# Ledger of designs, part 51: peptides against a protein of PDB entry 5EIB

Target 1, 366 residues: chain A of PDB entry 5EIB
Amino acid sequence: VDLEPGTMDSVRSGPFGQIFRPDNFVFGQSGAGNNWAKGHYTEGAELVDSVLDVVRKESESCDCLQGFQLTHSLGGGTGSGMGTLLISKIREEYPDRIMNTFSVMPSPKVSDTVVEPYNATLSVHQLVENTDETYCIDNEALYDICFRTLKLTTPTYGDLNHLVSATMSGVTTCLRFPGQLNADLRKLAVNMVPFPRLHFFMPGFAPLTSRGSQQYRALTVPELTQQMFDSKNMMAACDPRHGRYLTVAAIFRGRMSMKEVDEQMLNVQNKNSSYFVEWIPNNVKTAVCDIPPRGLKMSATFIGNSTAIQELFKRISEQFTAMFRRKAFLHWYTGEGMDEMEFTEAESNMNDLVSEYQQYQDATAD
Target 2, 366 residues: chain A of PDB entry 5EIB as posed
Amino acid sequence: VDLEPGTMDSVRSGPFGQIFRPDNFVFGQSGAGNNWAKGHYTEGAELVDSVLDVVRKESESCDCLQGFQLTHSLGGGTGSGMGTLLISKIREEYPDRIMNTFSVMPSPKVSDTVVEPYNATLSVHQLVENTDETYSIDNEALYDICFRTLKLTTPTYGDLNHLVSATMSGVTTCLRFPGQLNADLRKLAVNMVPFPRLHFFMPGFAPLTSRGSQQYRALTVPELTQQMFDSKNMMAACDPRHGRYLTVAAIFRGRMSMKEVDEQMLNVQNKNSSYFVEWIPNNVKTAVCDIPPRGLKMSATFIGNSTAIQELFKRISEQFTAMFRRKAFLHWYTGEGMDEMEFTEAESNMNDLVSEYQQYQDATAD

## One batch from the design tools (peptide; aimed at target 1 N130 D339 N349)

Design b2_p19_6_s4 (made by RFdiffusion4, then SolubleMPNN; from b2_p19_6, 11 letters changed)
Fold by OpenDDE base, seed 5:
Structure b2_p19_6_s4 (fold): chain B 366 residues (1-366), chain A 19 residues (1-19)
Amino acid sequence: as target 1 above (366 residues)
Amino acid sequence: MPRRAPTPGRNTSYVVPWR
């Protein structure tokens, strides 16, 4: 789905264009112009029914519909505005199904779009209410991984999207292959989301290795485990050491000893015990899938529900507040039928979310 | 004073076991 027709042509002409049904390409003629309100109230609102018709058709063809997975950016107008409209409409029609998102958080290091803080804040407000699970994929973190870890001097969207794809592949492993952990979206939610509003995840993927170091790196369970829990490996620009893990899932892929995985996972938990809440029993889950990702002998994917995610929301909130106090560009949103009150409500809800994470971070077992 | 840890809203009886 896109409001720009040119993106559909790029997808169709791409190496994977043939995996999608032609009739499932729904697109507008006029883009959202990086305006959430265009995506949500005008251009996106005109297209949403056509998307819902496709969603219904595909849902009816499912033997067992678990839920929906949306991949979108929160900085742009389409992904943010229309994406959240679509989430709302799907939630209304399928209230008993899981709503899962891969939400790409904006960064000034990656995009020069000035209004991204508005689009992100307005989106987060919708995601708090209408999603069950949200993987926070932060362009800030992706850029930093590309630059610092992968040693890419000039990270491209292609490089960032490679990390996104690896992460998405990792977190969906248990959904796509036989396994006991997180075998469906609902079980994932039950394992990962102890409190309904606290459903924002920090993903991570290992191995991440620069091209120059690939030949010298051993792919071992200890190294994967160590890298997976490294703050520099988080796909959200948060330091887990500044918060506490509510829940963790680790997904190993490849032929490895389950015993070794269990030992390393126990060791890393014990080493990092101060960064876990003590009042959620069995809050770390591990899965092993014998099928490695393409081109690797083994990998590990991390899913963290951490109170440190508040750092991401604080960053967005600070940027939002700095713009909103100046009433910068508000007329672009209000001109599309949006109320200025929605900005204040979205800001408030995101700040409440930050406060909730902090309260759970500071909570102690009696 | 640190607030008492809240009870998790998740049903722990349906948590997929650790492996």
Scores: peptide ipSAE 0.023, ipTM 0.504, DockQ to the pose 0.047
OpenDDE base, seeds 1, 2, 3, 4: peptide ipSAE 0.029, 0.009, 0.010, 0.008; ipTM 0.545, 0.498, 0.364, 0.435; seeds 1, 2, 3 fail the geometry check

Design b2_p19_7 (made by RFdiffusion4)
Pose (drawn by RFdiffusion4):
Structure b2_p19_7 (pose): chain A 366 residues (1-366), chain P 19 residues (1-19)
Amino acid sequence: as target 2 above (366 residues)
Amino acid sequence: SRAAQQKRRLERAEAIAAE
């Protein structure tokens, strides 16, 4: 789905472009120009019922639908504006299904548009209310990993998307292969989301590799465990050691000692017990899958529900406030008939989200 | 409150699209 028609061509000319159902391409003529109001209201509303028809069709041919997963950026107009409209419409029509999103956060280091904080805040407001699980993929973190760790002086979207694809493969492994833990979206959500609004996850993985060089050695289980908890291996630009884990899911892929995995996971939990909330006993679940990802014999994927994610929302909120105080470019949004109070409503909801993460960060069992 | 706000936003979007 895109408002911009040129997106259809690039996907089709891609390696697996012909495998998609031709009828499932739903596109517009213009597209939003980084205007969330265009995406949602204006233009996305024009296009959205066509998308829902296709969604309804895919759903009726499902033996037992678990739910939906949406990939989109929060900084633009279509993936953000229309994407959150689609989520709201799907929530109305399929209220008992899990909604899961892979949402990429904007960063000034990657994209040169100052309205992106507007678009992201209006979107975060929708996701807080309407999604069950959201993987926070931070362009800030992706750029820093490429620039500082992978030593790519000029990271491209291809460089960033290599990190995203490795992450998406890792976090959906329990859904795609036989296993006991978090095997479906609802079970994963019940284990990861203690409070409905706090459903933004920090993904990480190990080893971090630059695409096309080179290999190995394969990591030891200790090396995997340590790296997958490392702040430098997170896809969200937050220091996990600045907050506390409410829940964690760890996924080890490849051939390895299950016993050694158990010992190392127990090791990181009790050496660093102060970083795991004490009022959620046994809040770290571990899954092993025998099939490694491509190019690797061993890998680990980390999924964290950490109070430290408030740093991501504080950064967006500060940029949003800096722009919104001066009312810059606000007429671009209200020109599409959007209420200015929707900006204030979204800002307040995001700041409320930050306060809630802090409340549980300071909470004690006593 | 959030449900009422969403309802207003969806109705507005439909009205704008109709125009």

Design b2_p19_7_s1 (made by RFdiffusion4, then SolubleMPNN; from b2_p19_7, 10 letters changed)
Fold by OpenDDE base, seed 3:
Structure b2_p19_7_s1 (fold): chain B 366 residues (1-366), chain A 19 residues (1-19)
Amino acid sequence: as target 1 above (366 residues)
Amino acid sequence: SMAERQKKLIEKAKEIAAK
């Protein structure tokens, strides 16, 4: 789905364009112009019913519909505005189904779009209320991984999207292969989301290796485990050492010893025990799939529900507040039918979310 | 109180994590 036709043509002409049904390509003509309000109230609202018709048709074809997965950007108008409109409409029609998102967070290091803090804040407000699971994929973290870890001098959207794709493949492993931990979206939510509003995940992936170092790197369970828990491998621009993990899932892929995985996972938990909440027992879950990802012998994917994720929301909130106090660009949103109150409500809800994370960070077992 | 709500939520989280 897009508000621009050119994206759909690119997907259709791409290497995998034939795996999608032609009728499932729903697109607009005008785009959102990086405006959340155009995505949510005008251009997106004109297209949403056509998307819902496709969603219904695909849902009816499912023997057992678990839920929905949305991949979107929070910086752009289509992904942020229309994406959150779709989430709300799908939630209204399918209230008992899991809503899962892969939400790409904006960064000034990656995009010069000045209004991204508005689009992100307005989107986070919707995600807090209408999603069950949100993987926070931060363009700042992706850029830093590409630059520092992968040694890419000028990271491209292609390089960032490769990390996103690897992460998405990793976190969905348990859904695609039978007999795994978190074999369904609801089981994942139960294991990962102890509190309904605190459903924002910090994903990570291993191995991350520069092209120049690939030939010299052994892939071992200890190295995967160590890299997976490294703050520099987090796909969200948060330091897990500044918070506490509520829950963690680790998904290993490839032929490896389950015993070695369990030993390394125990060692990393013990080494990092101060970074876990003590009042959630058995808050680390491990899965092993014997099927490696394409092109790798083994991998590990990390899913962290950490109170450190508040750093992401604080960054967005600070940028939002700096613009909103000046009413900068606000007329582009109000001209599409938004009220200034919606901005204030979204800011308030995001600040409440930050306060909730901080409260559970400071919580003791007593 | 916020503290009582937090305790109740922690108990619920323990029950969820035990399943």
Scores: peptide ipSAE 0.036, ipTM 0.505, DockQ to the pose 0.020
OpenDDE base, seeds 1, 2, 4, 5: peptide ipSAE 0.017, 0.000, 0.000, 0.019; ipTM 0.442, 0.288, 0.321, 0.543; seed 4 fails the geometry check

Design b2_p19_7_s2 (made by RFdiffusion4, then SolubleMPNN; from b2_p19_7, 9 letters changed)
Fold by OpenDDE base, seed 4:
Structure b2_p19_7_s2 (fold): chain B 366 residues (1-366), chain A 19 residues (1-19)
Amino acid sequence: as target 1 above (366 residues)
Amino acid sequence: SMAERQKKLLKKAEEIAAK
């Protein structure tokens, strides 16, 4: 789905374009112009029913519908505005199905789009209420990984999207291969989400290795385990040492010893015990899949539900507040039928979420 | 005990979730 035809033509002409049914390409003509309100109230609202018709048709063809997975950007107008409209409409029609998202967070390091903080804040407000699990894929973190870890001098969207694809492949491993932990979306939510609003995940991937170092690096279970828990390997720009893990899932891929994985996972938990909440027993889950990702002998994917995710929301809130205090660009949103009060409500709900994470972080027995 | 500490923390977490 897109409000611009050019993206759909690129997918259709691409090496995988034939995997998708032609009738499942739903697109507009005008685009959202990086405006959440165009995506949510005007251009996106005109297209949403055509998308829902396709969603219904595909849902009816499923023998066992678990739920929905949306991949979208929160900085743009289509992914943010129309994506959150679509989530709301699907939630209304399928209230008993899991809503999962891969939500790409904006960064000034990646895009010069000045209104991204508005689009992101308005989107987070919708995601708090209408999703069951959200993978926070932060363009800030992706850029920093590309630049600092991968040693790319000028990271491209292609470089960022490669990290996104590796992460998405990692977190969906248990859904795609039999006999794994969290084998369905509902089991993942039950294991990872202790409270309904606290459903924002920090994904991480290992190995992250520069092209020049790839040929010489032996991948070991200890190295994968250490890298997976390193803040530099997180796809969200948060330091887990500034918060507490509520829940963790680790997915190892490739031929390795389960015993060695369990020993290393126990060791990393014990070393980092101060960064876990004490009141959730057995809050770290580990899975091993014998099938490695393409081009790697082994990998590890991290899913963290941490109170440190508040750092991401604080960054967006600070950027939002700096613009909103000046009422900058608001006329582009209000001109599409949006109320200025919706900005204040979205900011309030995101700040309430930050405060909730902080309360759980500070919760001590003493 | 560790179990009593965990129960106290869980109760505090439930009190946070109820606000």
Scores: peptide ipSAE 0.305, ipTM 0.882, DockQ to the pose 0.018
OpenDDE base, seeds 1, 2, 3, 5: peptide ipSAE 0.149, 0.000, 0.245, 0.269; ipTM 0.815, 0.278, 0.855, 0.872

Design b2_p19_7_s3 (made by RFdiffusion4, then SolubleMPNN; from b2_p19_7, 12 letters changed)
Fold by OpenDDE base, seed 3:
Structure b2_p19_7_s3 (fold): chain B 366 residues (1-366), chain A 19 residues (1-19)
Amino acid sequence: as target 1 above (366 residues)
Amino acid sequence: SAKEREEKRLKKAEEIAKK
């Protein structure tokens, strides 16, 4: 789905274009112009029914519909505005199904789009209410991984999207291979989301290795385990050491000893015990899938529900507040039928979410 | 720096908000 036609042609001409049904390509003509309100109230609202018809058709064809997965950006207008409209409409029609998102957070390191803090804040407000699971994929963190870890001098969208695809493949491993921990979206939510609003995940992936170092790096369970818990490997620009993990899932892929995985996972928890909440017992879950990702012997994917995720929301809130106090660009949103109150409500709800994460960070076992 | 990019974004925001 896109509000621009050229994206669909790129997907169709791509190496996987043939795996999608032609009728499932729904697109507009005008785009959202990086405006959330165009995505949500005007251009996106004109297209949403056509998308819902496809969603219904595909849902009816499912033997067992677990839920929905949306991949979108929060900095743009289509992914943010139309994406959150779709989430709302799908939630209304399928209230008993899991809503999962891969939400790409904006960064001024990656995009010069001025209104990204508005689009992100307005999107987060919708995601808090209408999603069950949100993987926070932060362009700030992706850029820093590409530059610092992968040693890419000038990271491209292709380099960032490679990390996104590796992460998405990792977190969906348990859904694609039967008999694993978190084999369905609902079990993942039950294991990862102790409180309904606190459903924002910090993903991470290992191995992350520069092209120049690939030939010298052994892939071992200890190295994967150490790397996946390293703050530098987090796909959200938060330091887990500034917060506490509510819950963690680790997904290992490849031929490895399950005993060695369990030993290394216990060791990393014990070394990092101060970074876990003590009042959630057995809050670390581990899965092992014998099937490695393409091109790797083994990998590990991290999913963290951490109170440190508030650093991401604080960054967006600070950027939002700096623009909103100046009433900068508001007329582009209000001109699409949006009320100025919705900005204040979205800011408030995001600040409440930050306060909730802080409360649970400071909570002790009684 | 990230800070310089944010300041540049904010300046551009101010310039567009003045139009």
Scores: peptide ipSAE 0.022, ipTM 0.481, DockQ to the pose 0.025
OpenDDE base, seeds 1, 2, 4, 5: peptide ipSAE 0.012, 0.016, 0.006, 0.017; ipTM 0.400, 0.480, 0.326, 0.445; seed 5 fails the geometry check

Design b2_p19_7_s4 (made by RFdiffusion4, then SolubleMPNN; from b2_p19_7, 6 letters changed)
Fold by OpenDDE base, seed 4:
Structure b2_p19_7_s4 (fold): chain B 366 residues (1-366), chain A 19 residues (1-19)
Amino acid sequence: as target 1 above (366 residues)
Amino acid sequence: SSAERQKRLLERAEEIAAK
């Protein structure tokens, strides 16, 4: 789905374009112009019914519908505005199904779109209420990984998207291969989400190696485990040491000893025990899949529900506040039928979420 | 910082809108 035709043409002409049904390509002509309001109230609202018709058709063809997976950006107008509209409409029609998202958080390191903090804040307000689980894929973190870890002097969208694809492949491993932990979306939510609003995940991937170092690095279970818990490997720009883990899932892929994985996972938990909440027992889950990712002998994927995710929301809130105090660009949103009050409500709800994470961070076992 | 970069982008956008 897109409000611009050019993205759909790129998918169709791509190496996997033929795996999608032609009728499942729903697109507009005008785009959202990086405006959440165009995506949510005007251009996106005109297209949403056509998307819902396709969603219904595909849902009816499922033998067992678990839920929905949306991949979208929060900085643009289509992914943010239309994406959150679509989530709301699907939630209304399928209230008993899991809503899962891969939400790409904007960064001024990656994009020069000035209104991205508005689009992100308005989107987070919707995601708090209408999703069951959200993977926070932060362009800030992706850029920093590309630049600092991968030693790419000028990271491209292609470089960032490679990290996104690796992460998405990692976190969906348990859904795609039988006999794994969290084998369905609902089990994942039950294990990872202790409180309904606290459903934003910090994904991480290992190994992350520069092209020049790949040939010389032995991949070991201890190295994967250490790197997976390193803040520099998080796909969200948060330091886990500034918060506490509510829940963690670790997914190892490749031929390795389960015993060695369990030993290393226990060791990393013990070393980092101060960064876990003490009042959630057995809050770390581990899975091992014998099938490695393409091009790697082994990998580890991290899913963290951490109170440190508040650092991401604080960053967006600070950027939002800097523009909103000046009422900069608001006329582009209000001209599409938005009220200025919706900005204040979205900011308030995101700040309430930050406060809720902080409360659980400071909570001790009685 | 990301905040400083965002501030510079806002200032630049305001300068463009004032032309």
Scores: peptide ipSAE 0.042, ipTM 0.627, DockQ to the pose 0.025
OpenDDE base, seeds 1, 2, 3, 5: peptide ipSAE 0.030, 0.029, 0.026, 0.024; ipTM 0.570, 0.595, 0.559, 0.435

Design b2_p19_8 (made by RFdiffusion4)
Pose (drawn by RFdiffusion4):
Structure b2_p19_8 (pose): chain A 366 residues (1-366), chain P 19 residues (1-19)
Amino acid sequence: as target 2 above (366 residues)
Amino acid sequence: AYEEQRERQEELIEKLKSE
C-alpha cells in the first residue's frame, strides 16, 4: 500500500517482486508529501476502503486468523498517517485480533525533514491506543550501528534495512517454526505486555554484521548472550541499563547446548538482577530454534520491554515541542481539516506514556 | 479524549468522501 504510485514499480522489479498477489497492490496517484494529515484524513481516507476490501478478502480465506502485522515509518505521511488509519479501521472490524507493528522511528541523522516529529507523535498517539505490540525500530540506532560499529562512513537505506531485516526475521522465528514459547501473537503479547499501553519493544540481535563481509567465527553461547543484551546491539536508541526490564524474550537460533543456554541466561539475570523488575518473577523467557539465519551457524534475538524506551519517546517529544511551540508548518496540517487540538492530545498522551514508564521504573516490591 | 478525537476524525472523513 502507498499513496505514491512509483512504489509499486520498485517492489515488483525487486527479486521476489512477482510473488505477491497482483490484486493486493493498492496505490494512489499522488501521496502525502510527509503530511500525516494528508495520509490519514485526506488522501488515506480516499484510498483506505480499497485497502480494507483486500484485507477482508485475505481474512475470509483464513482458517483461523491470528491477527495483523504492519510495516511502516512514523516520520512520513503515508506509512504514518494512512498506516494508523488502517490500524484504526482494522481494530473496528476485527476487534478481537492482535495488531502488531514494525514501526520505524525518525532521526535527524537519516532524514532531512523537520515535520517528522509531528508525524511521529501523531502516530505514536494512535499506536498507544490501538496496537497490541509495536517493535520500535529507531533510525537513530540503525544509523549509529552502521556508522560507529560497522564503520560505514555513509550509511544507505540498504545498510539500515540489513539490520531491520535481520531483526524482523529473528523476532518472528517463534511464530514461523514449531516450538513451545510465544508461538503465536497473543501468547507473545500475554508474556510481554503487563500493562496495555506499555507495548513498545526494544529489539536487538547478535552478531551484528555488515552485509557482504565477513563471516565468522561463529560465536559462543556466552558471547551471543552478552552481545544480545548489549546496548550497542539494540535497534532502539536507548541504554537498557538506564531503566529496568519488565519482560524479555530471547531467541537462540542454530545448533548449541540447551544446557549452556540455560546457564548463561540464568547468569545474566542474577549478576544483573537489579535491572529486572522484582515484582514480575521469572520475566525472562528463552526459546531455542534449530535453524540458523542465512550466513550464520549461531545467532540470538532479543526482545525487551524496558522502561528505558522512554528515552526514545522523550527525544521525539522534545523535537515535537520545539516545533509545536513556534507553530511551524501547522497550517499544512489544519489545511487538511485536522484539528490543532489533536496535536495537543497526541503530545499529552506521549508524555503520559513517558511518565508511566518512569512510574514502573521506580516501583518497588516492598 | 481519544474517543472524542475519533469522532471528529470520522466526521471529517465522511465529509471528505461526500465531496

Design b2_p19_8_s1 (made by RFdiffusion4, then SolubleMPNN; from b2_p19_8, 9 letters changed)
Fold by OpenDDE base, seed 3:
Structure b2_p19_8_s1 (fold): chain B 366 residues (1-366), chain A 19 residues (1-19)
Amino acid sequence: as target 1 above (366 residues)
Amino acid sequence: SYEESKKREEKLIEELKAK
C-alpha cells in the first residue's frame, strides 16, 4: 500500500514482486507529502476502504488468521498517517486479532524531513492504543550500525533496509517454523508484553559483520550471544544499560547445540543481571530453529522489551516540543482537517508512556 | 500570522539542518 504509484512499480519489479497478488497493490495518485494529516484524514482516508477490502479478502482466505503485521515509517506521511489509520480501522474490525508493527523511527541523520517529529509523535499515540506489539526500528541506530559496525562510509537506504529485512526475518522465525517458542503472535505478546501499553521492542540481529571481516569471523553461539546483547547491535537508538529489561526473547537459527545456547543465555543474563527487572520471573525466552537464514550458518535475533526504549521517545518528544512550542508547520496539518488538540494529546500520551517506563524501571520487588 | 509562521518554519529548518 502506498499513496504514491511509483512505489508499486518498484515492488513489482523487485526480485520478489511476483509473490504479491496484483490486486493487492493498493495505491493513491497523490502522496502524503510527509504530512501525517494527509495520510490520516485526506489522501489516506480516501484510499483506506480499498485497502480494507483487500485486507478482508485476504483474511477470509486464511486458514487461521492470527493477526496483522504492518511495516511502516513513522517519519513520512503515508506510513505514519495512513499506516496508523489502517491500524485503527483493522483494530476496529478485528479486535480479537494481534496487531504487530515494524515501525521505522525517524532520524535527522538519515532524513531532512523537518516534520518527522510531528509524524512520529502522532503515530506513537496511535501505536500505544492500537497495537499489541511494535518493533522499534530506528533509522539512527541502523545508520550507526552501518557506519560503525558494518564499516559502510556512506550508508544507503538499501543498507538500512537490509538490516530491517534481517531483523524482520529473525523475529518472524518462530512464526514461520512450527514447534518453536512464540509460534504465534499471541504467544509472543503474552511472553513479551507484561503491561499492555509497554509493547515497544528493541530488536537486534547477529551476526553483524563488515565485508572486510567476514572471512575472519567464526560464527559461534558465544559470539552470537555476546553480539545480540551488545548495545551497539540494537536496532533502536537507546542504550539498554540505561534501563531494565522487562522481557527478552532470543531466537537462534542454524545447527547448534541447544545446551550451548542455554548455557550462553544463562551466562549473559547473569553478567547483565542488573539490567533486568528482578520482579518478572523467567523473563528471558530462548528459541532455536535448525534452519539458518540464507547465506549464514547461524544467526541470533534479539527482542528486548526494555525501559531504555524511553530514550527513543524522549528524543522524539524533545524534537516535537521544540517545533510545537514555535507552532511550526501546524497549518499543514490543521489544513487537512486535523485538530491542534491532537498534537497535545499525542505529546501527552507519549510523555505518559515515558513515565510508565520509568516507573517500572524504578520498581523493586516487594 | 501566516508570515510569522513561515518565518518560524524557515528558522527552524535552518536550525534543524545545522544539527
Scores: peptide ipSAE 0.029, ipTM 0.561, DockQ to the pose 0.024
OpenDDE base, seeds 1, 2, 4, 5: peptide ipSAE 0.014, 0.014, 0.000, 0.027; ipTM 0.470, 0.467, 0.390, 0.505

Design b2_p19_8_s2 (made by RFdiffusion4, then SolubleMPNN; from b2_p19_8, 9 letters changed)
Fold by OpenDDE base, seed 3:
Structure b2_p19_8_s2 (fold): chain B 366 residues (1-366), chain A 19 residues (1-19)
Amino acid sequence: as target 1 above (366 residues)
Amino acid sequence: SYEEMQKRREALIEELKAK
């Protein structure tokens, strides 16, 4: 789905473009122009019914519909505005189904779009209320991984999207292969989301290796385990050492010893015990899938529900507040039928979310 | 740094207000 027609041609011409049904390409003629309100109230609202018709058709064709997965950007207008409209409409029609998102957070390192803090804040407000699980994929973290870890001097969208794809493949492993932990979206939610509003995850992937170092790197369970818990491998721009893990899932892929995985996972928990809440028992879950990802002998994917994710929301909030106090660009949003009060409500809800994470960070076992 | 990014964003805001 896009508000721009050219995106559809890019998908169709891609190496996997033929896996998508032609009728499932829904697109507008005019893009949201990086305006959330265009995506949510005007151009997106004109297209949403056509998307819902496709969603219904595909849902009816499912043997067992678990839920929905949306991949979108929160910095743009289409992914943010129309994406959150679509989430709201799907949630209304399918209240008993899991809503899962891969939400790409904006960064000034990656985009010069000045209104991204508005689009992100307005989107987070919707995601708090209408999603069950949100993987926070931060363009800042992706850029930093590309630059620092992968040694890419000029990271491209292709490089960032490669990390996104690896992460998405990792976190969906348990859904795609039977007999795994978190084999369905609901089980994932039960294991990862102890509090309904606190459903924002920091993903991580291992191995992350620069092209120059690939030949020298042994892929071992200890190295994967160490790397997946490294703050530098987090796909969200927050330091897990500044917060506490509420829950963690680790998904290993490839031929490895389950015993060795369990030993390394125990060791990393013990080493990082101060970074876990003590009042959630058995809050680390591990899965092993014998099928490696393409091109790797083994991998590990990390999913963390950490109170440190508040650093991401604080960053967005601070940027939002700086713009909003100046009433910068508000007329672009209000001109599309949005009320100025919706900005204040969205800011408030995001600040409440930050406060909730902080409360649970500071909570002790009674 | 975050501060550098914020300064960049502020500069972009002022540039766009001037157009």
Scores: peptide ipSAE 0.016, ipTM 0.428, DockQ to the pose 0.024
OpenDDE base, seeds 1, 2, 4, 5: peptide ipSAE 0.014, 0.000, 0.000, 0.000; ipTM 0.380, 0.276, 0.303, 0.278

